# Peptides against a protein of PDB entry 3H8D: the designs that were tried, part 50

Target 1, 122 residues: chain A of PDB entry 3H8D
Amino acid sequence: DMKRQQRFFRIPFIRPADQYKDPQNKKKGWWYAHFDGPWIARQMELHPDKPPILLVAGKDDMEMCELNLEETGLTRKRGAEILPRQFEEIWERCGGIQYLQSAIESRQARPTYATAMLQNLL

## One batch from the design tools (peptide; made by RFdiffusion4, then SolubleMPNN)

Design b2_p13_1_s2 (from b2_p13_1, 5 letters changed)
Fold by OpenDDE base, seed 4:
Structure b2_p13_1_s2 (fold): chain B 122 residues (1-122), chain C 122 residues (1-122), chain A 13 residues (1-13)
Amino acid sequence: as target 1 above (122 residues)
Amino acid sequence: as target 1 above (122 residues)
Amino acid sequence: MTDEPINPEVVKF
């Protein structure tokens, strides 16, 4: 059911080309994940020099986290967990609603908390 | 002078989307560097899902390592240092000769061991 | 000799 715990995480990354620069010259990207219980529902990447990447369970499984939440160690990583709105705000800005909706309509999305929530909204 | 020590390094990277997958499902990229003495002369990136990136000193400084070799810690990183040919083989395959040549001809390349070597070849 | 992963600051494991 959708009473599973919804948890959201974000971790920064630096592109390889910037690995060995002064801190001020490293362009940061961000990796986001929404877990619906133990399994990922949505993944998102913000990149400094390319468009954002949006991924939803079912449609994009091969590009997404395949570990369960506990296996990722994210819950034990200080500063990784974020509030739902911190994810959703960026998700919406990046066009995530339309992306997920299209995945549902094409029958590519696996049912998750995210799909259910969207279906309540629309 | 060009009697400076030429040293080459390679480190692997995994794209953020693959961070939390089983090892077999992580696509690796590679970051390469050629140091002419303490300063970088060439940088190269092999990516699993996009074209290789070639960079040469002078032309691409803003995209390259801006730390001196000692500051990078690469010399102390186990398994990072590679043989010259391990760099050059990939460099050539990626079109590095033409890339560097064009940078020289456009007067964008800073003189390095690499530029001198190429000018000896051509 | 095999290469070890890059600095964790590049990709936060």
Scores: peptide ipSAE 0.019, ipTM 0.533, DockQ to the pose 0.108
Fold by OpenDDE base, seed 5:
Structure b2_p13_1_s2 (fold): chain B 122 residues (1-122), chain C 122 residues (1-122), chain A 13 residues (1-13)
Amino acid sequence: as target 1 above (122 residues)
Amino acid sequence: as target 1 above (122 residues)
Amino acid sequence: MTDEPINPEVVKF
């Protein structure tokens, strides 16, 4: 149902290797999520020292959020929610369109708002 | 069409009386807008020294943005776009629900996403 | 030490 609310979130993370370093020596990564209604549709991780990781529902379920949106507490975390474009801009830069497209073509993607939007665009 | 994109914006303004004061003496107000697709649905102004001003499409057309969203340049202005809740929270606090409801009941409101949402809630 | 995927389940309120 495309009437589901699309919500996007971003939170920083610190690499395990940096956990016990002084703050000035901790390189921040960023975790992004797109929730299509209660369930995650896309996830993305920006790392300080490796390529971005893109994940799409269906294909990458095991590597993605398994909680529903409410269970994550993200909606209640100040500063976590971001605008759609704040997600999409990074998604696009990271090759997310091609990644999702490939997942659709290989029949690995679960239908989401994201897949529908992509199909509208192509 | 409820498939229209709902977008919200906020920009600061300085009162005319403060225009030529030093920055420390300029009291900021805030201008808020809800665009239902290309056209404004709701507008709100927070003033430093007077009650908030609420405006709804249909009723207050003459006092609201007359440009379509693209014409405003708001989508291209960094930091202008805000989350729906960032608008709605203030709208609610300012009595926007009652204001819009009254406009609907008096048949002054133009149908928008906002009017539809209100009717869903009541 | 390699990075682990971020587990959103650990996100605090």
Scores: peptide ipSAE 0.034, ipTM 0.480, DockQ to the pose 0.079; fails the geometry check
Fold by OpenDDE base, seed 3:
Structure b2_p13_1_s2 (fold): chain B 122 residues (1-122), chain C 122 residues (1-122), chain A 13 residues (1-13)
Amino acid sequence: as target 1 above (122 residues)
Amino acid sequence: as target 1 above (122 residues)
Amino acid sequence: MTDEPINPEVVKF
């Protein structure tokens, strides 16, 4: 149902290779998530040293958050939730529209709020 | 269409009676808006010295913002946009659920995202 | 905000 609540989150991450380095040597990435109701619709990872990773439900399920929203604790993590546009702006800059469109065309994308909005847009 | 973007805003206001007072004597209120696509669905006003005002589309059109979202400039006003929960929390505290429900029952509420969500709830 | 960074792999399958 497209009436599900759309919620967006962002948290920093440290690369595994930097886990045991001094704090000043830990390069930050950013992990983004779009939840369509309880389940993830889109995920995005910004890295300091490599291309962004874009992931969409259905196509990339194995690489995406498997927990439902409540299980993630993100709703209780201060500063984690972001505005829709704060997600979309980055998503668009990273080529997310084309990525999701391609996933739809190949019939790999699970229908979500994101797919519906894209199909309304085109 | 329930696929319309839901956006929420908050801005401070000064009571007309305080307009010409010294800055320290201007009691702030808060103006809240929920836009369902381009048009307002709910409006709410918090006052320092009187009960909150709750307004819903259809019922209270004459007292609500008449501009479409883009015309308001709210999307371009830094710090104006707020998270959905930041609106809903206040709405619920102010008795907004009961207010909107009553508007639905009296057939005064224009169907919006808000009415649909309430009807899904109940 | 300034939370401890996490490893995103913890949320992956």
Scores: peptide ipSAE 0.028, ipTM 0.509, DockQ to the pose 0.175
Fold by OpenDDE base, seed 1:
Structure b2_p13_1_s2 (fold): chain B 122 residues (1-122), chain C 122 residues (1-122), chain A 13 residues (1-13)
Amino acid sequence: as target 1 above (122 residues)
Amino acid sequence: as target 1 above (122 residues)
Amino acid sequence: MTDEPINPEVVKF
């Protein structure tokens, strides 16, 4: 929806196994989110020791951030917001296009900016 | 157009009067651009000693960047690309909404993402 | 396994 702002965020996380290690021994992952207005449309997690996790609204709601954008505080966290392409480049490399496409075809994906964008490009 | 990427850029400029001064004496302005796909839709210039300049496609083509996005090299300039809101916040503060609206009403504005966005919000 | 954000107050997984 052209009326809704598309905003993207990235924050680091530490895997539980490294939680109590010294800082130099903590292997970092990255948590990415795409918000279509107040509601999340896509989420992605890059891990240091396992395949990336891709999540799309409708299909993966229970595995995704359950807060609306305001509730997250991401808009107030310096350095959290990223450019659309910073998200999309990683999304594509991780197979996100195919993942979302399959979710659309299976009628599992909730309509979002992401689903609309994909359908326009195909 | 949902098929076209909206990309925003900001680069500093030095006013000619300060061009040959020492760095500490150079008062900096800011040049902003919104590209709707390959073509510029809006341009904005913040100056240290005069009112901001607002420019919209169609109306102000001759005063705006005449290069397509690829030709500018902005996509390859580190730190030049900015978030949409970083542009829009300044645009609004400078009276850009009213400026673009007037350009639309006078039939001077070329149809762009910016004109479409405004018409959806009003 | 639930991963821990650097700032857990920012997001809920």
Scores: peptide ipSAE 0.025, ipTM 0.512, DockQ to the pose 0.101

Design b2_p13_1_s3 (from b2_p13_1, 5 letters changed)
Fold by OpenDDE base, seed 5:
Structure b2_p13_1_s3 (fold): chain B 122 residues (1-122), chain C 122 residues (1-122), chain A 13 residues (1-13)
Amino acid sequence: as target 1 above (122 residues)
Amino acid sequence: as target 1 above (122 residues)
Amino acid sequence: MTDEPINPAVVKF
C-alpha cells in the first residue's frame, strides 16, 4: 500500500464569467489533486472569492476525480505535477489535517496514503 | 444602432470538481452571451446546482465579457452560435426581462439592442 | 436574479 507512488498535481481554472476578460480581471482558481497510486486520495480547490474546498477519498467520492491517474492525462501535462510539499503546504493552511481527521473518525474516509500519514503524525 | 448584427452564443462549462468524472457524473453548466455588434449586451450562466446568473451591459460590466466578439473566437467555434430565440427563451425563463427592466429603471443599463427591444415590448 | 459564482469554472489546460 505505502509502496504506491504518491503524485501531486495542480492545474488552474478560471470562472466562466472571467473567461473573456482582460488578463488582469481573470481571477484564477487552483485545482489540486493527490493520487495514491492510480486513484485519487485528496482533492482541493482554491477559489479567489470563497472558502477552499477540501475533499477526501471515501467521504467525497462523488465530488472527486473518478478517472485513474493515467486517464486524466495529468502526467503528460507540462507543469501540472508538483512536489508533495507544494500540495501539503496548501492542504495544511486550508485545514486539511482536521478535515481528514474528522473523516477518519466518522468512518467516512477510505484508507489511503494520506490517512496513514495522518495516523502516523498524531 | 439597431443596424448592428445581433449574434448569440452558448458554450458549455463543467466545474473543476467534475473535470475528471465519468460523463454521467459531469454536471454541465452553460455560458450564454448576446453580442450587439462587436460588444456584449447580455450574459447568462446556467448552473446545475445554483440559480442562474443574469448580467446586462452597463450594470454588470465587471463580470461580463470584455473582449469584442472577434477577439473571443466564438464565431469560429463550431456549434457555439445559436439562434436569437434559443437565447431569449432561456433569458425569459430565468427572469431576464425583469432583471433588464430593473437595470434600465435604475439607470444602470447601457443602451443596447436588448434595452431597446424591451422598451418596445412594454 | 442573483449572480453569485459558487464553484463553477473552466479548467484551464
Scores: peptide ipSAE 0.021, ipTM 0.625, DockQ to the pose 0.048
Fold by OpenDDE base, seed 3:
Structure b2_p13_1_s3 (fold): chain B 122 residues (1-122), chain C 122 residues (1-122), chain A 13 residues (1-13)
Amino acid sequence: as target 1 above (122 residues)
Amino acid sequence: as target 1 above (122 residues)
Amino acid sequence: MTDEPINPAVVKF
């Protein structure tokens, strides 16, 4: 069913290497999630000092959020939820279209709203 | 195609009767729009002193926004776009589910993402 | 945001 609710979230993260440093020495990144119904479809990580990480369902399951949406608590975290375009704008700039397209062509992508939208876009 | 982008907007409005009154005497309502791709699917108006107005595509075309999404300028109006739940929460409380259901049953509703979601919901 | 930061790819709940 490609009519599931699409919800998007963003939360800051601290690099593991900075976890035990003083607050002033912790550089923030941003963790983004696209949920297609209860399950994650796309994940993206913006880091302060390295290339963005793009992750798509099926291909990158082991690196992505394994919790269903309700389990994440994101729906109850103030400021966590973002507009679709707030996700897509970053996704596009990070090369997400090409990344997901490659996953589809290699048959690694799990069918999601994201894959369906891409397939209609091209 | 039920995979179109769903976008939601909210802007304040002043009642026609209050248009020429001093600012302190203008009571605000809220105009809500759900766009299923380029065209409006649902519209809702919260008034300060009367029942909400619910409008659905097909049934209420003549009372709804007739512009395509790009023509509205809503995409370029800061603060206009809202999260899906910010629309749905109000829609539900206004009796929108029952209203749209009735429009579907009477065969007045134009097929939209909204009708499809409802039909899957019931 | 002003809440506590988390580890990459881990969701706080």
Scores: peptide ipSAE 0.026, ipTM 0.480, DockQ to the pose 0.153
Fold by OpenDDE base, seed 2:
Structure b2_p13_1_s3 (fold): chain B 122 residues (1-122), chain C 122 residues (1-122), chain A 13 residues (1-13)
Amino acid sequence: as target 1 above (122 residues)
Amino acid sequence: as target 1 above (122 residues)
Amino acid sequence: MTDEPINPAVVKF
């Protein structure tokens, strides 16, 4: 149901090796999530020292958030929620469109708002 | 001064991708530190998906804890402090003796309790 | 032993 609320979140992470460095020396990564209603549709990780990780529901379930949105507490975490475009801009730059498209074509993607939007776009 | 207190710590970390998984699916890494008095002498990281990271003072300063022991708060973190052998067992298994020895021989290691003990052992 | 991750930005449940 496309009436489901689309919500996007981003939270930082620090490499263990950087945990006790001066702030200027802590290279941050970012954990992103797109929730299509209560369930994650896309997950993305920006790393300071390796390629981005792109994950889509259905294909990558074992690597993605297993909690529903309310269980994550993200909605209650100050500064975690971001605008849709803040997610999409990074997603697009990381090759997310192609990644999701391939997942759809290989029949690995679970239908979500993300898959529907892409299928309407292309 | 070998009168300095030797203290060892271990704290876990979770991969960002595992943050919102069921506990049984969270593959933990471990961050280890050996403090020779106020300053770190050795650091070690066990990872669920890559080789161990071994670091020694002098050689690897840029990757190691830059805070003194009190600044880290590790002494106040419940369950963080471990016995010397709990560190050394892992250090030895990860090739730490050879790593530190090589650092000494290449004149990269800063003199610490760890370097002294190794030099007395060999 | 405390099982809390190193990362201070981790969301707690």
Scores: peptide ipSAE 0.025, ipTM 0.588, DockQ to the pose 0.089
Fold by OpenDDE base, seed 4:
Structure b2_p13_1_s3 (fold): chain B 122 residues (1-122), chain C 122 residues (1-122), chain A 13 residues (1-13)
Amino acid sequence: as target 1 above (122 residues)
Amino acid sequence: as target 1 above (122 residues)
Amino acid sequence: MTDEPINPAVVKF
């Protein structure tokens, strides 16, 4: 059902090598997730010194969040939840539309809200 | 002074991408540090899917722990402190002797207990 | 003796 609640989250991370550095020397990355109801539909990781990682359900399940949304605790983490456009803007800039489209075309993508919306857009 | 206390620590880390996976799917890395008194002399990172990272004071300061030992809290973290040989065995397997030797030869290494011991060994 | 994994996320759970 495409009536499931769509929720988006972002949390920063630091590299293990930067664990014990002064704040100015800790390069932040960003972990993004789109949950289609209780389950993740898209995941994205922005890194300070390597290309972004794009992941879509079905194709990349082994590299994505395996917990349901409630299990993550993200909804209880202050500042973690973001607006849809805050995810989509970055997703689009990183080539997410093409990535998801290719996953659909190759029959790798699991049908999600994201796949449905893309198919409405095209 | 080479009479400073030599202390060794190890802490596991997980990859950001594995943050929200079942335990069986979280591949652990290991962060190792050798402190020569209050300051780090060597750092080593074992990763589940890439080569180990070796770092020595002087050469790699920008990539190493910048906090003094007390600031890290490692001494208060249960299970973090390890025996010297627990560090050295892995260091040796990863080519640490050659790495430190090269840093000494290139005049990149800061003199530490580690450099002194290596020079006694050779 | 084992240590708990260090979570690289800045925002802790």
Scores: peptide ipSAE 0.025, ipTM 0.600, DockQ to the pose 0.091

Design b2_p13_1_s4 (from b2_p13_1, 5 letters changed)
Fold by OpenDDE base, seed 2:
Structure b2_p13_1_s4 (fold): chain B 122 residues (1-122), chain C 122 residues (1-122), chain A 13 residues (1-13)
Amino acid sequence: as target 1 above (122 residues)
Amino acid sequence: as target 1 above (122 residues)
Amino acid sequence: MTDEPINPKVVKF
């Protein structure tokens, strides 16, 4: 339902191998999430030393956040929530439109706000 | 078009009569705007000592921001942009849903993202 | 394949 709140989040992560290194050697990645109401619709991961990872609901459920939004605590984490455009700009740069489109065409994507918006765009 | 970016902004304002007073006597109001793409869809003003003002495109054009989003410079003003929910929560508290609904029913409201979302909600 | 984190609760900052 289009009336569901669309909320976006970003948090940094450190590679496991870097967890106990000196700060200057901790390369950070970024974990992004789009929640369509209580459930995740898109996930994106930026890494310092490998290609970005894009994930969409339905197709990539096993690799995506399994918690509902309330369970994540993201809404209560200062600085975690971001503006829609902060997510979308990165999503687009990473080829997210094509990725989601392909998932829709292959009937792998679960309908979400994201899929609906793409259909409006195309 | 639903593909247009929905962006929200909030900036404080000081009453003209308070402009040159001591800081402790400067009562601040808040100016809120919802832009549907480049053009304003909703505007809202909170005042310290009078009722909130709600404005919707079409009905209240003469009282609303006349600049397109780029012209406003809001996108370049640190802290001006806010999350959708930050706008909507206040809008709802101020009776914005009823206000917009009435404007639609009277055929005064220009179709925007906001009108579309309301129609989805109802 | 997705690296950690899958869930934000396990993210290390």
Scores: peptide ipSAE 0.039, ipTM 0.540, DockQ to the pose 0.076; fails the geometry check
Fold by OpenDDE base, seed 4:
Formats: C-alpha cells, sequence, structure tokens
Structure b2_p13_1_s4 (fold): chain B 122 residues (1-122), chain C 122 residues (1-122), chain A 13 residues (1-13)
C-alpha cells in the first residue's frame, strides 16, 4: 500500500462580522489545513486581531473541517494548495508543536501523520 | 463529488492471554469496524467473557484502528467484509446508539456518516 | 470556537 499523501492548503477568510463591510474594512484571516490522506490532521487559523487558532484531529474535530479532501474541492481551487513548509513554518510559530504534543499526552490526539512526525522528532 | 462509501468489516481475534493456548482454549472475539470512506467511524469488539466494547471516532480514536481502509487490507481479506445490517444489528444490541448519542452530546464524536445517520434518526 | 470557515467552500465542476 502507498503511504498517505500529505497535502496542505491555505485559503483566506473574512470574519463574519466583516462580511458586509466595505472591502477596506474586511480584515482577512487565513485558514490552513493539513490533510493526511483524505482527512484533516491539523487546522490552523490566522486572525487579523486575535491569537491564532490551532486545531488537531481527535481533539478538535468538532471545530475542524468535516469534509474529506475531495469533498472540499481544495485540490481544485487554484492557489489553495501550499507546500508543507508553508504550513509548518506558521504552525511552529504559532506553538503548534506544543499544542499537538499536549494533545498526544492527554490522549486526545487522533493518530495522524502529524502525531507520528512529532513523536519521531521528540 | 461522490458520497463516501460505507463499508463494514468483521474479523475474529484471540485474546492476548489466549494466543499461546491450545486451540480449544482460544476463545474467539470479534472485531467489527465501520469505515466511512477511508477512515474508521465506529469500532466494536465482542468478547467471549466481558461486555462488548464500543468505540466511536473522535472520542475513542486512541483505541481504534489508526490505519485507513486501504492500509488495513480488510477489503482484500476474504470474508472480512460484512453487510451494513450485520454490523448495525450487533451495534444496536450492544447499546451503540446510546453510546454514539452520548458522544455527540458531549461533543466528543467526530462527525461521520454514523453521527449523521443517528442525528437523522433522532 | 473558531471563526469561519470551519469548512472551506466546496468547489464543484
Amino acid sequence: as target 1 above (122 residues)
Amino acid sequence: as target 1 above (122 residues)
Amino acid sequence: MTDEPINPKVVKF
């Protein structure tokens, strides 16, 4: 069997409160996703005016994308897919390593490529 | 996009403590899995001498199969795949509906086909 | 809690 493909995506979002404001007042955030094969392993949200949100599979499923990768259409959205490092750089800066580690230690993290890699590193 | 394929599997297992006993002393249990597309949604274990174990995605990920469906080889194992009702009948008898419902209510259940169907029923 | 999107918009052909 082939190893699951790790794919990363980033799309902009506008805060709900800003959706009907003039363009200049629509502060952009960024939605990031790491898909381990067909299912999301990590999700991350950069906001214009609050701390980033980190989400990991198993722990934060209810706040994460419930669609499989194909269902999202992300692979077909031009410019959405990003390189692994484009995700990881931000993830690391946001404290993602510690967040995921804590989820593993608390047994809340679903085993994913992300958990495996972290455990390999530590 | 196509809807995710719901597939169900059942394989026997021998208790770890019985693995090296004579065949007559190897009490068989049964491992059940519901895969919602590539990932497990529900897992169930029938034991010869203790209550059944019910597991649902999101809540019990650390106790459930971490392999995607293809990785398991279940689709290639003769006799492993079962019909939906063959799973559901046992699931229901074991209190699976209530178990999954509780996981949904506690926000521990990862959204899956199983959660969707249950919420459709209730 | 998270702001939208929880899910990305589905792109369909």
Scores: peptide ipSAE 0.038, ipTM 0.285, DockQ to the pose 0.091
Fold by OpenDDE base, seed 1:
Structure b2_p13_1_s4 (fold): chain B 122 residues (1-122), chain C 122 residues (1-122), chain A 13 residues (1-13)
Amino acid sequence: as target 1 above (122 residues)
Amino acid sequence: as target 1 above (122 residues)
Amino acid sequence: MTDEPINPKVVKF
């Protein structure tokens, strides 16, 4: 929907196993989010020691950020917001297109900008 | 059009009058561009000593960047690409909404993502 | 499951 702003964010995380280690021993992951207006459409997590996690609205709601964009404070966090392509390039490399496509075909994906975009490209 | 990527860029410029001055005496302006796919949709110029210049496709083609996005090299220039809101906030402050609206009403604006977006918001 | 971001900010209402 053209009326909704597409906004993307990335923030680092430290895996729970490393939380109490010294800074030099903390292996960093990355948490990515795509918000279609106030609501999340896609989420992605890059980990230092396991495969990436891909999540899409409708299918993975319980595993995704439950806050609307305003509630997250991400828009007020300096350095958190990223360009669309910074999200999409990683999304594609992680197999996100196939993941979302399968979610659409199984009728599990909630309609979002992401689902509409994919359907236009295919 | 959902099939076309909306990309925004900002680069500095030095006014011609200051080109041969020492760096400390150069007053900097900012050149902004919105590309709707390969073609420019909006351009904006912030100046140190005069009102901003607003330009929209169709109406102002001769005063705007004539190169398609690939030809500009902007996608390969580090730090040139900016977030949509970084463009839009300045666009709004400069009166861009009113400018584009008037161009649409006068049938001078070429249909772009920008014109479609405005028509959806109004 | 989502891992906790470093220094998360949540707006409290």
Scores: peptide ipSAE 0.029, ipTM 0.515, DockQ to the pose 0.093
Fold by OpenDDE base, seed 3:
Structure b2_p13_1_s4 (fold): chain B 122 residues (1-122), chain C 122 residues (1-122), chain A 13 residues (1-13)
Amino acid sequence: as target 1 above (122 residues)
Amino acid sequence: as target 1 above (122 residues)
Amino acid sequence: MTDEPINPKVVKF
């Protein structure tokens, strides 16, 4: 149901290779998530040294967050939740529209709020 | 269509009686808005010295913002947009659920995302 | 934001 709550989150992550480095030497990435109700619809990862990773439900389930929103603890993490536009702006810049569109065309995308919105847009 | 973007805003306002007072003597109120697509669904006003005002589309159209979202300039006002929960938390504290419910029961509420969500909730 | 998580799938407190 498209009446599900759309919630967006962003948290930093450290590359595994930088785990044990001094704080100043840990290059930060950014992990973004769009939850359509309890389940993830889109995920996005920004890296300092490689291309962004875009993931959509259905197509990329194995690479995406497997926990429901409540299980993630994101709703209780201070500063983690972001505005929809703060997600969409990055998503669009990273080519997310084309990525999701292609996933729809190949019938790989699970229907979500994101797919519905894209289909309304086009 | 419930696929419309839900956006929430908050801005301060000064009481008319305090307009010309020194800055330190201007008691701030807070104006909240929920837009369901381009049109307002709920409005809420917090006052320092009187009860909050709750307004819902259909019932309170004459007292609510009459501009569409784009016309308000809210989307371009820095810091105006807030998270859904930041609106809902206040709405709930102010008795908004009961208010909207009553508006639905009296057939005064225009169907919006808010009414749909409430009807899903109950 | 105080955390330096490796796996963002589970948020640590």
Scores: peptide ipSAE 0.033, ipTM 0.508, DockQ to the pose 0.221

